# Designs tried in a protein design run: peptides against a protein of PDB entry 6RGO. Part 306

Target 1, 392 residues: chain A of PDB entry 6RGO
Amino acid sequence: MALKLLGFNQDATCFSVISSNKGVTIYNCDPFGKCFELEKSTSNDEELDFLVEMLFSTSLIAVVDKTIGASKRKKLKIVNTKRKATICELTFPHEIMDVIMNRKIICVVLKSDQIFVYDISCMKLLRTIDVRGEKLKSTSKFRNSEAVGDIGVRVSLSTDNNSILCYSSYSKSDKENAPLNDIVVFDALKCIQINVLPAVHQSNIVCIACSPDGMLMATASEKGTIIRVFKTIDTENDEPILVNEFRRGSRPSRISEMKFNHDNTLLACVGESDTIHIFALPVTTTEADANEDDTLQQSSHSLSSSINGLQYISKGLANRFGKIIVSKIPTQSQQRHVAYIKIPENAKYRIGFPKDTTNTIHICGEDGNYLVYSIPRNEVGPCTLVKSNTFD

## One batch from the design tools (peptide; made by RFdiffusion4, then SolubleMPNN)

Design b2_p25_6_s3 (from b2_p25_6, 8 letters changed)
Fold by OpenDDE base, seed 1:
Structure b2_p25_6_s3 (fold): chain B 392 residues (1-392), chain A 25 residues (1-25)
Amino acid sequence: as target 1 above (392 residues)
Amino acid sequence: SKPVQNITEEQLKELKELLEEAEKL
């Protein structure tokens, strides 16, 4: 049967899938098993398409049926899975492209490049963000929606209550074909723009991840070769702080999803490649523990050579993009490692980090595999498979 | 156009109860 992955919830305790015969199914990760099913309403052999966003391990889900008719593609349902009942329905002027939530906020992304921000507690509209802005409305002939179908506004929301929203925006170039290569950082609760990161890539941004605490964000372009990590809120001399630049690979390959772990020590990415990549982030040592002069001169020599190939702190990009202050990450002292998981070629996978085990990653595939891997510490190498389950 | 929203007071109460469960996780 054809499975389509929808993804993990915020804490990787559940994941959702579309089955051609069953409709939407939600699985618990531990204990592993089916916890909810939304039955297919139509007997038609049409390819099922849904958006499903789950609020942690609760019975609260947001659902969009994208399968049939332009009217359903504009409807957001908030559903109680325990009662199998719709709590509310919202109808939008345009097709829904994405839905993201936390305990405070729902964001709805439309095909019109609009983001609707709601207070989840009352479903009150807080703000409509028009990413095209007023100037682009006059000159933007509707991009012929078929050929450009994959380039839209991307969003990510912090899983904490601070509700930091990161979204891709059009560069200020007067060119009709301005790329979606700016990032806006937005306080979704206060409805205030707090930062703008201009031209973070040369091409359109296709993937964004916000850290759980909203303090970091990762970005990838259509090329998917370079991942950049920035501070979201903090600036240095009114300039964006680039924390990390990672190389996923030499060949272009789309990144479909990125996630931080709960302590911001790891960044995982998945996409069209046969490999999930896991990058080590610098632990921001709070200044307090700097006093233990522990002279462990241990053999740092061997790991440095292999790491230099994957972590390109390009001194050269700072000069070309002028103003990105590359924090002088001491290249010498931080034992950064890269871990990986091999997946079947052309298999679509989703990733999630559990809250309680910062060195564990959950993955699920359209092949019907749910897999738990242990991530190696202080070494470059493959992850170890700890648990496997199958679903249909 | 503004989105059309249909929610009752009872449904709004149910939504709040589910959010109070989410704050305990």
Scores: peptide ipSAE 0.561, ipTM 0.926, DockQ to the pose 0.780
Fold by OpenDDE base, seed 5:
Structure b2_p25_6_s3 (fold): chain B 392 residues (1-392), chain A 25 residues (1-25)
Amino acid sequence: as target 1 above (392 residues)
Amino acid sequence: SKPVQNITEEQLKELKELLEEAEKL
């Protein structure tokens, strides 16, 4: 049977899948088991497509039926899974492309490159962000949605109550075909733009991850060879702070998902490659704990020492195509993964980090595998499989 | 066009109860 993965919830306690025969199924991770099923409303052999966003391990989900009819693709349902009841419905002017939530905010991304920001507690619209709006004043041509592939606005939301929203935006270039290579950082509660990171990649951004606390953001382009990590709020001389530049690989490969762990020490990425990559982030030691005289012998292999030198002050290289703020880190100085997981070729996987175990990663595949891995901290190597389960 | 929203007071109460569960996690 064809499974389609929807993903993990915010704390990786649950994941959701589409089963061609059953509809939407939600699994609990521990204890492993099916906890909810949304039955297919139609007996037709139509390919099922859904968006499902969970609110942690609660019975609250947001659902979009993308399978049939242009009206359903525009309808967000808030559902109580315990009651199998719709709490409310929202109908949008355009097809829903993505839905993301936390305890405070729902963000709805439309095919029109609009982001609707809602207060979840009352479903009140706080803001409509028009990502095209600055550009639509110059170019009346709707991009024919047929010819430009799976390139749309990407979003990520902090899982905390600060509700930091990161989204991809079009560069201010007068080119009709400006790439989605800017990032906007937005306080979704206050409805204030905090920061703009211009031209963070040369091509369209296809993946974004916000840290749980909203203080870090990871970005990947269509090439998927380089991942960049930025501070979201802090700026240095009105320029974005590049914290890390990671090399996933030398060959182009699409990244479908990235996640930070809950303490911002790891970034994982998954996509079309046979490998999940896990990168170590610099631990910001607050200067306060440096006072204990622990003569920890300089074991020369501390991966930590090479990380502190990579505060690349982004001296914005003004090139003929605009101020690229991000200096390219020399290929030799690009950090590689510290850990990896091999996955089957052509299997789509999703990733999640559990809240309580920052050295553990949850993964699930369209092959019907739910896997728990331990992440090595002191060595570069493969993750160790701790637990495996199967689902259908 | 603006999104159309349909929610009752009872449904709004149910939504709040579920959000109070989420704040405890």
Scores: peptide ipSAE 0.563, ipTM 0.925, DockQ to the pose 0.774
Fold by OpenDDE base, seed 2:
Structure b2_p25_6_s3 (fold): chain B 392 residues (1-392), chain A 25 residues (1-25)
Amino acid sequence: as target 1 above (392 residues)
Amino acid sequence: SKPVQNITEEQLKELKELLEEAEKL
């Protein structure tokens, strides 16, 4: 049967799949098993397409039926899985492209490049962000750029209650085909724009990941060769802070998903390549714990790998036009993966980090494999398979 | 057009109960 992966929930305790014969199935990761099934509403041999976003391990899901010919592609259903009942339905003016949520917020991305931000507790609309409307104000020309493929607004939301929303926006270039290569950082609760990261890539951004705490953001372009990690809120002299630049590979390959682990020490990426890459982030020692004298001589062999080459990326050439060009980190300072997982070629995989084990990654494939890997701590190398399950 | 929302008071109560479960996780 053809499986389509919907992904893991926020803490990787569950994952969702579309089965061509059954509809939507949600699996629990541990103990492994089916926890919910949404049967097909139609006997038609139409290729099923759904968006399903799950709120952690709760019975709350957001569902969109994206099946071709379905008048439902503009409808968001909030469903209680325990009751198998719709709690509410929202109808949008345009097709729903993405849905993300946390305990406070639901964001709905439309094909119109609009983001609808809702208070989840009452389903009240807090904000409509019009990414095209922002472009129009900057470029004075409405181009119906309907035609250029799978390039739309990308979003990521922090899984914490701070509800930091990162989204791709159109650059202020006078070019009629301005790329989606700016990032906006938005407080979804307060409905305030916090930061703008201009031109973070040379081409359209196709993948964004926000850290669970909302303090970091990873970005990848359609080339998928370089991943950039920025601070979301903090700025230095009103300029964006680039924390890391990672090289996934030399060959172009689309990244479909990126995720931080729960302590912001690891970033994983997956996509069209045969390899999941895991990168180490510098541990941001908050300067606060310098004072308490507690003499516990735990010989932390700090692998003082002399990553002293945080060359402060020299002052971005603030060109006279206020365009902060993210200075290219010299190719020599681009970090590689610290760990990897080999996956079948042409199998789509999704990734998740569990909360309880910072050095464990969950992955699932359209090949029907659910796999748990241990990430090596002290060496660069392959992850070790710890557990495997199959699903249909 | 504005999004059309259909939610009852009973459904709004159920939604709040599920969110209270989520805050305990």
Scores: peptide ipSAE 0.559, ipTM 0.925, DockQ to the pose 0.776
Fold by OpenDDE base, seed 3:
Structure b2_p25_6_s3 (fold): chain B 392 residues (1-392), chain A 25 residues (1-25)
Amino acid sequence: as target 1 above (392 residues)
Amino acid sequence: SKPVQNITEEQLKELKELLEEAEKL
């Protein structure tokens, strides 16, 4: 059967899949089993496509039927899975491309490069972000969305209540075909722009991950060779906004998903390659907790000294638009993975980090495997398989 | 055009109950 992975929820307690014969199925990770099924509304042999976003382990889901020919690609349904009932429906002017949520906010991304930000508690529209809006004054040409394939606005939302939204934006270049290589950091609750990171890659950004606390953001371009990690907020101490640069590989390969673990110590990435990569992040010790954990400090000190080569030209306050954030980090300072998982070639996988076990990763494949891996602590190497389950 | 939304007061109460469950996790 053809399976399509929708992904894990925020705490990796559940994952969602599309089965060609059944429709949408949600699985619980522990104890492993089906917790919800959304039956196929049509007997047609049409390839099913859905967006499903789940609110942690609750019975609250957001659903979009994206099936070809379906008049429903503009409708968001909020569903109670326990009651099998629609709580509300929203109809948008354009096709829904993505939906992301936390306990406070739902963000809906449209094919028009608009982001609709809602207060989840009342489904009130807080903001419409028009990512094209600054350019539309010059060129009325809507990019014919057919010719520019998988290139659209990418979003990530912090899983915490601070609700930090990171999204890709068009560079200010007068070129009609400016890349989506800027990042905007947005407070979704206050509806204010916090930061703009210009030209974080040379090509379009295709993957973004926000940390659970919203303090860090990871980005990857179409090349997928380099992952960059940034602070979302400017720190008072003139510290570099770019905190890490990781090398996934030398060969170009699309990254489909990245995730931080719950304590911001690990970043995982998955995509079209035969390998899930896990990178270690330096623990940003805020000065307060300096007392107890002496043992892990020795490895972090040696890496901090190599980052000193980033001469940030802080141009003064007035020219906010001219901060070159990406100096060429010397290839020698590019960190590799600390751990990896081999996956079948051409199998699409999704990743999740459970809250309670910072050294554990959940993965699921379109091959019908749900796998739990232990991440090695003291050595660079393969992850160890701890648990395996199958789904259909 | 603004999105069209359909929600009742009862459905809004149900939504709040589910969000209160999410805040306990």
Scores: peptide ipSAE 0.562, ipTM 0.929, DockQ to the pose 0.763

Design b2_p25_6_s4 (from b2_p25_6, 9 letters changed)
Fold by OpenDDE base, seed 3:
Structure b2_p25_6_s4 (fold): chain B 392 residues (1-392), chain A 25 residues (1-25)
Amino acid sequence: as target 1 above (392 residues)
Amino acid sequence: SKPKSDITEEQLKILQELLKEAESL
C-alpha cells in the first residue's frame, strides 16, 4: 500500500501517516501501536493528501484535507481525537501549505506566502505576516502559481513557550525572481521581528529547523550540500551569528527535514539521499554550570579548534546592522557527520528526537518501518538499531 | 480577507483543557 509520512510530534512520542486505504493514522512510539484513525470521508480512489500537526502526546490535532479536487484545502480543523470531535474550523483565503504548533502558538502558512500566527488558547489571530508585501512595492507579478514548483515560504517554530518563529523571506535584490534566501527570526508571542539574516544561502532555502529553546536555527538550500547553523539572537559579544557549517555531501540532494535533539547537542537531517546524517553541535556552555562535570570537556576541545577557523573575514553579506553573516568558510572547516543511518533508496523517511534520551533517534519510513536507533558517543560511524516495528 | 473562525465557549473550554494537559508533559 502507498504510505505517505506526515512526521513526528514535537517530542517524537507519536508519528502520523496517510494510508491509501484507511486515511490518517497516528501511531504511538512506546508502547508501539495505533492510537488514532481519521477515516476517509470518500470511497473514491483519489490520492489522499493531508496536513496533520499533533500537540505533543495530547488529543489535540490540527488537520487540513489537501486531497486533489477537495474544496477543503483552505480549511484548518482543530480536532479532539479522544472525543472524535471538531473543536473549531478556520477558513483561509488561500490554500494551506503548512501548519506548525506548540503549547502557545499555531502558525498557518498559505500559498500566498502569508503566515497567520494564532494564540492557540483562544484561536485569536495575533499577526498576519506578508512575506511578499515587503517586496510588492515593486511591480513584480505574483509568482504564477503553476510554474514555480515546490519552492515556497518555509517555517520552523521552537517547541518551548518562547515560540521563536523562523521563516524564509525574499532577498531585497531588484531582480523580479529574488530567491527565498533570507531568514527572518520572529517572536510569535510578542509579535516582534528579532532578527533578519540576509542571503544565508545562494539559492532558495527549502528546509529550516529551529532548536527546542529557539536559540539556534539550521538552514539548507535546494542544493542540500551545506547545512548552516545560526544563533537566532545577536549576542552582545562579537561572536559570529554563524556557529556551524556542516557538509552533508558533495552531490546535490534535497533535504526534506532537519531536527535538533532536546539539549541542542545533535542535528539530524533526512531527504532524498540513502543516508540520514547526524552532526554534533558544540555545547554552548551558559556560564552558570561551569563547575562540576570536567569529563565532557575533553571531547568538545577537539571540535572547538575547528570553530576558530570561521573568522575568515571575507566579503560576506552584511545584515541591516553592518554585521557579516556568511563569510566563505574554507572547505577544510566544514564538519562532516558524526553518525549516520542507511535507509532504502527512494523511501521517504521522517526523523524525531525523544525528550528523555538525547542519544536516541526515532525514524519512520514510507516502507512501513518504525525504527529506533542508538547514536554512537565515542566514535564516528553507523547508528545501532535498538527497536523495530512495522505499520500499514 | 480575514479568516472565518467558528468556536463556541464550550469548544474553547475543551481546547483549554487539552492545552493544560500539554503543559503537564
Scores: peptide ipSAE 0.489, ipTM 0.912, DockQ to the pose 0.762
Fold by OpenDDE base, seed 1:
Structure b2_p25_6_s4 (fold): chain B 392 residues (1-392), chain A 25 residues (1-25)
Amino acid sequence: as target 1 above (392 residues)
Amino acid sequence: SKPKSDITEEQLKILQELLKEAESL
């Protein structure tokens, strides 16, 4: 049976899949098991396509049936899974490309490069963001919409109540074909633009992750070789703060998903490669705990040489991309711990971080595997498999 | 065109009950 992964919920307590025979199935992670099934609306052997966004471990889901006909692709259903009932239906002018939510906000991304921001508590429209309209205000040239292939507006929303929305926007370049390489940071509750990060990559942004607290954002381009981590709200001299630059690999490979853990100490990425990468983020020690003189004897073991190469590349590229004040990445020689998980070639996987265990990652595959890994703390190496389950 | 949302008071109450469950998580 062909499985298609929809992903984990915000706290990685559940994940959703499309089964060709059953429709949408939601699994609970612990205890592992099927918790909900949305029946297939059609008897046809057509490839099922859905968007499903779940609100944590609640009975609230947002569903878009994308399988058949342009009309269904424009409908968002809010469903109570416990009652098996539609609470409300929203119809949009264009195809729905993405849906994200937290406890306060639903964002709906359209193929028209519009983002509709809703107050979830009353399903009231707070804002329509027109990413094309913003471009047209900045650039005199109309793009014909047809020639932009699989590259649409990307979004990520903080899982907290602050509801920080990060979205990709068109650069202000006079080029008719301006890439989606700017990021806008938006307060979705207040409907205020907080920050704009210009030209964070040379090519279109294809993946964005917001931290749970909305204070950090990770970005990847079509090349998927470099991941950049920025502060969302804070600026230095009106310029964006680049906190981290990670290299996933030397070869181009699409990143499909990135996630922060709940304490902002880890960033995971997955995509078309045989490897899930987990990067350590420097703990921003708030200046308060600097007083404990804990002389942790740095056992200078020799793994120094390969990681030092990553530090030198950052200094040279910072001068060619404009005045992104690379905040002095503290040259604290804390060897950035990198963990990894090997996955089957061409297997699509999704990732999630559970709230209660900051050094644990949940993954699920279109191969029908749900896997729990322990992340090593102070050593570069593979993650350890802790639990495995299968689903169909 | 604005998206049409027809939500009844009963449906709104059900939505608000589910959101209260989410605030406890």
Scores: peptide ipSAE 0.486, ipTM 0.909, DockQ to the pose 0.717
Fold by OpenDDE base, seed 5:
Structure b2_p25_6_s4 (fold): chain B 392 residues (1-392), chain A 25 residues (1-25)
Amino acid sequence: as target 1 above (392 residues)
Amino acid sequence: SKPKSDITEEQLKILQELLKEAESL
């Protein structure tokens, strides 16, 4: 049977899948088992496509039926899974591309490059963000090209109540084909733009992850060779702070998902490669203990020594066009993964970090595997499989 | 066109109950 993965919830207590025969199924991670099923509304052998966003382990989900030919692609349903009832429906002017939520807000991304920000408590529209802006509306004919692949606005939202929204934006270059390579940081509750990170990659951004607390953001381009981590709010001399630059690989490969763990010590990435990569983030020790002149000799290949060498490369070189070019960290200073998981080359996987176990990762595959791995703390190497389950 | 949201008072109460469950997690 063809499975399609929808992903984990915010705390990796549940994951959702599309089964061709059953429709949307939600699984609980521990104890492992099916907890909800949304029945297929159509008897047709049409390929099912859905968006499902969960609100943690609650009975609240947001659902979009994206099935081909369905007028429902513009309709968001808020569903109570326990009652099997629709709470409300929202109809949008364009196809829904993504939905993300936390305890305070729902963000709805449209094919029109618009983000609708809602107060979840009353389903009131707080803001419409137009990522194309007014100038680009006149010149950009709707990308009618079905052939320009899955290049749209990407979003990520902090899982905390601060509700920091990170989204990809078009560079302000007067070029008709401006890449989606800027990032905007937005306070979704106050509806204020906090920060703008210009040209964080050379090509379109295809993946974004916000940290649970909204203080960090990870970005990857279409090349998927380099992952960059930035501070979201803080700036040095009005320039973006690059905290980390990670090298996933030398060969281009799409990254489909990235996630931080709950304490911001790890960043995981998954995509079209046979490998989930896990990177260590520097623990931001509070400024107090930075006074010890630990002349750590350059020679010790310890995991700790690779963290201290990241000078905050705040030096955005303003290029000749007033664009901040994030300085590329030298390839020798680019950190590799600290841990990895091998996955089947042809299976799509999704990742989640549980809240209580910062060194555990949950993964699920379109191959029907749900797997729990332990992440090594003190060594670079493979993750250890702790638990495995299968689903249909 | 603005998205239409028609939520009843009963549906709003149900939504607010589920959000209280989320605040306890």
Scores: peptide ipSAE 0.485, ipTM 0.912, DockQ to the pose 0.717
Fold by OpenDDE base, seed 2:
Structure b2_p25_6_s4 (fold): chain B 392 residues (1-392), chain A 25 residues (1-25)
Amino acid sequence: as target 1 above (392 residues)
Amino acid sequence: SKPKSDITEEQLKILQELLKEAESL
């Protein structure tokens, strides 16, 4: 059967798939098994297309049926899976491109480059973010260039209650085809813009990941060769803080998904390549624990690999127009993966990090494999397969 | 047109119950 992966929930306890014959199925990861099935509403042999966002391991899902007719593609259903009942239905002016949620917020991305931010507790609209409107305000000459192909606004939301929303925006360029290469950091609860990271890549941003706590953000462009990790809120002299620059590869390859683990020590990426890459992040020691003198000499062999190469991003020449060119970290200072997983060529995979095991990654494939891997801590190498299951 | 959400009071209670379950996770 043709499977289409929808992805893991926020804590990788469940994943969702589209089966051409059955509709949407949600699987529990442990114990492995079907926990919900949304039957196909139509007997037609039409290719099923859905957006499904699940709120952790709860019975709350957001569903968009993209299969049939322009009217359904504009409808968001909030569904109780346990009752098999629609809680509410929202109709948007444009096609829904993405839906993301946490315990406080639902964000709905439209084909119009609008982001609708809702309070989940009452489904009240808090904010409409018009990413095109910000572009139009900056440059009176923007033609309605329809976003050519798969280029649209990308979003990521923190899984915590702080509800930090990161989204791609159009650069302030007088060019008719300004790339989606800026990032806006937004407090989705307060509806306030916190930060703007200008020109984080040379081309459109196609993948964004926010850390669970919202303190870090990873970005990748259409090239998918370099991943950049920034602080979301913190700035140094009103400039964005680049924490890491990772090299996935030398060959262009689209990254479809990135995720942080729950303690912000690992970043995983997956896409069109035969390899899931896992990168190590520096542990941000919060200065707070320096005072408790408690002498437990547990010899944590911190591999204090002297990555003293916090090369201060030398103040890139702020061109006269205040455009912070994120100075490219020299290619020699670009970190490689610490771990990897080989996946079948042409198989689409999704990734998730469970809360309870910071060194474990969950992956699932359109090949019908659900796999659990252990991530090596002290060596650079392949992940070890711990558990495997199949689904149809 | 603003997106219309016609949520009944009963549906709103069901939503709030599910969100309480999510806060315990």
Scores: peptide ipSAE 0.495, ipTM 0.911, DockQ to the pose 0.708

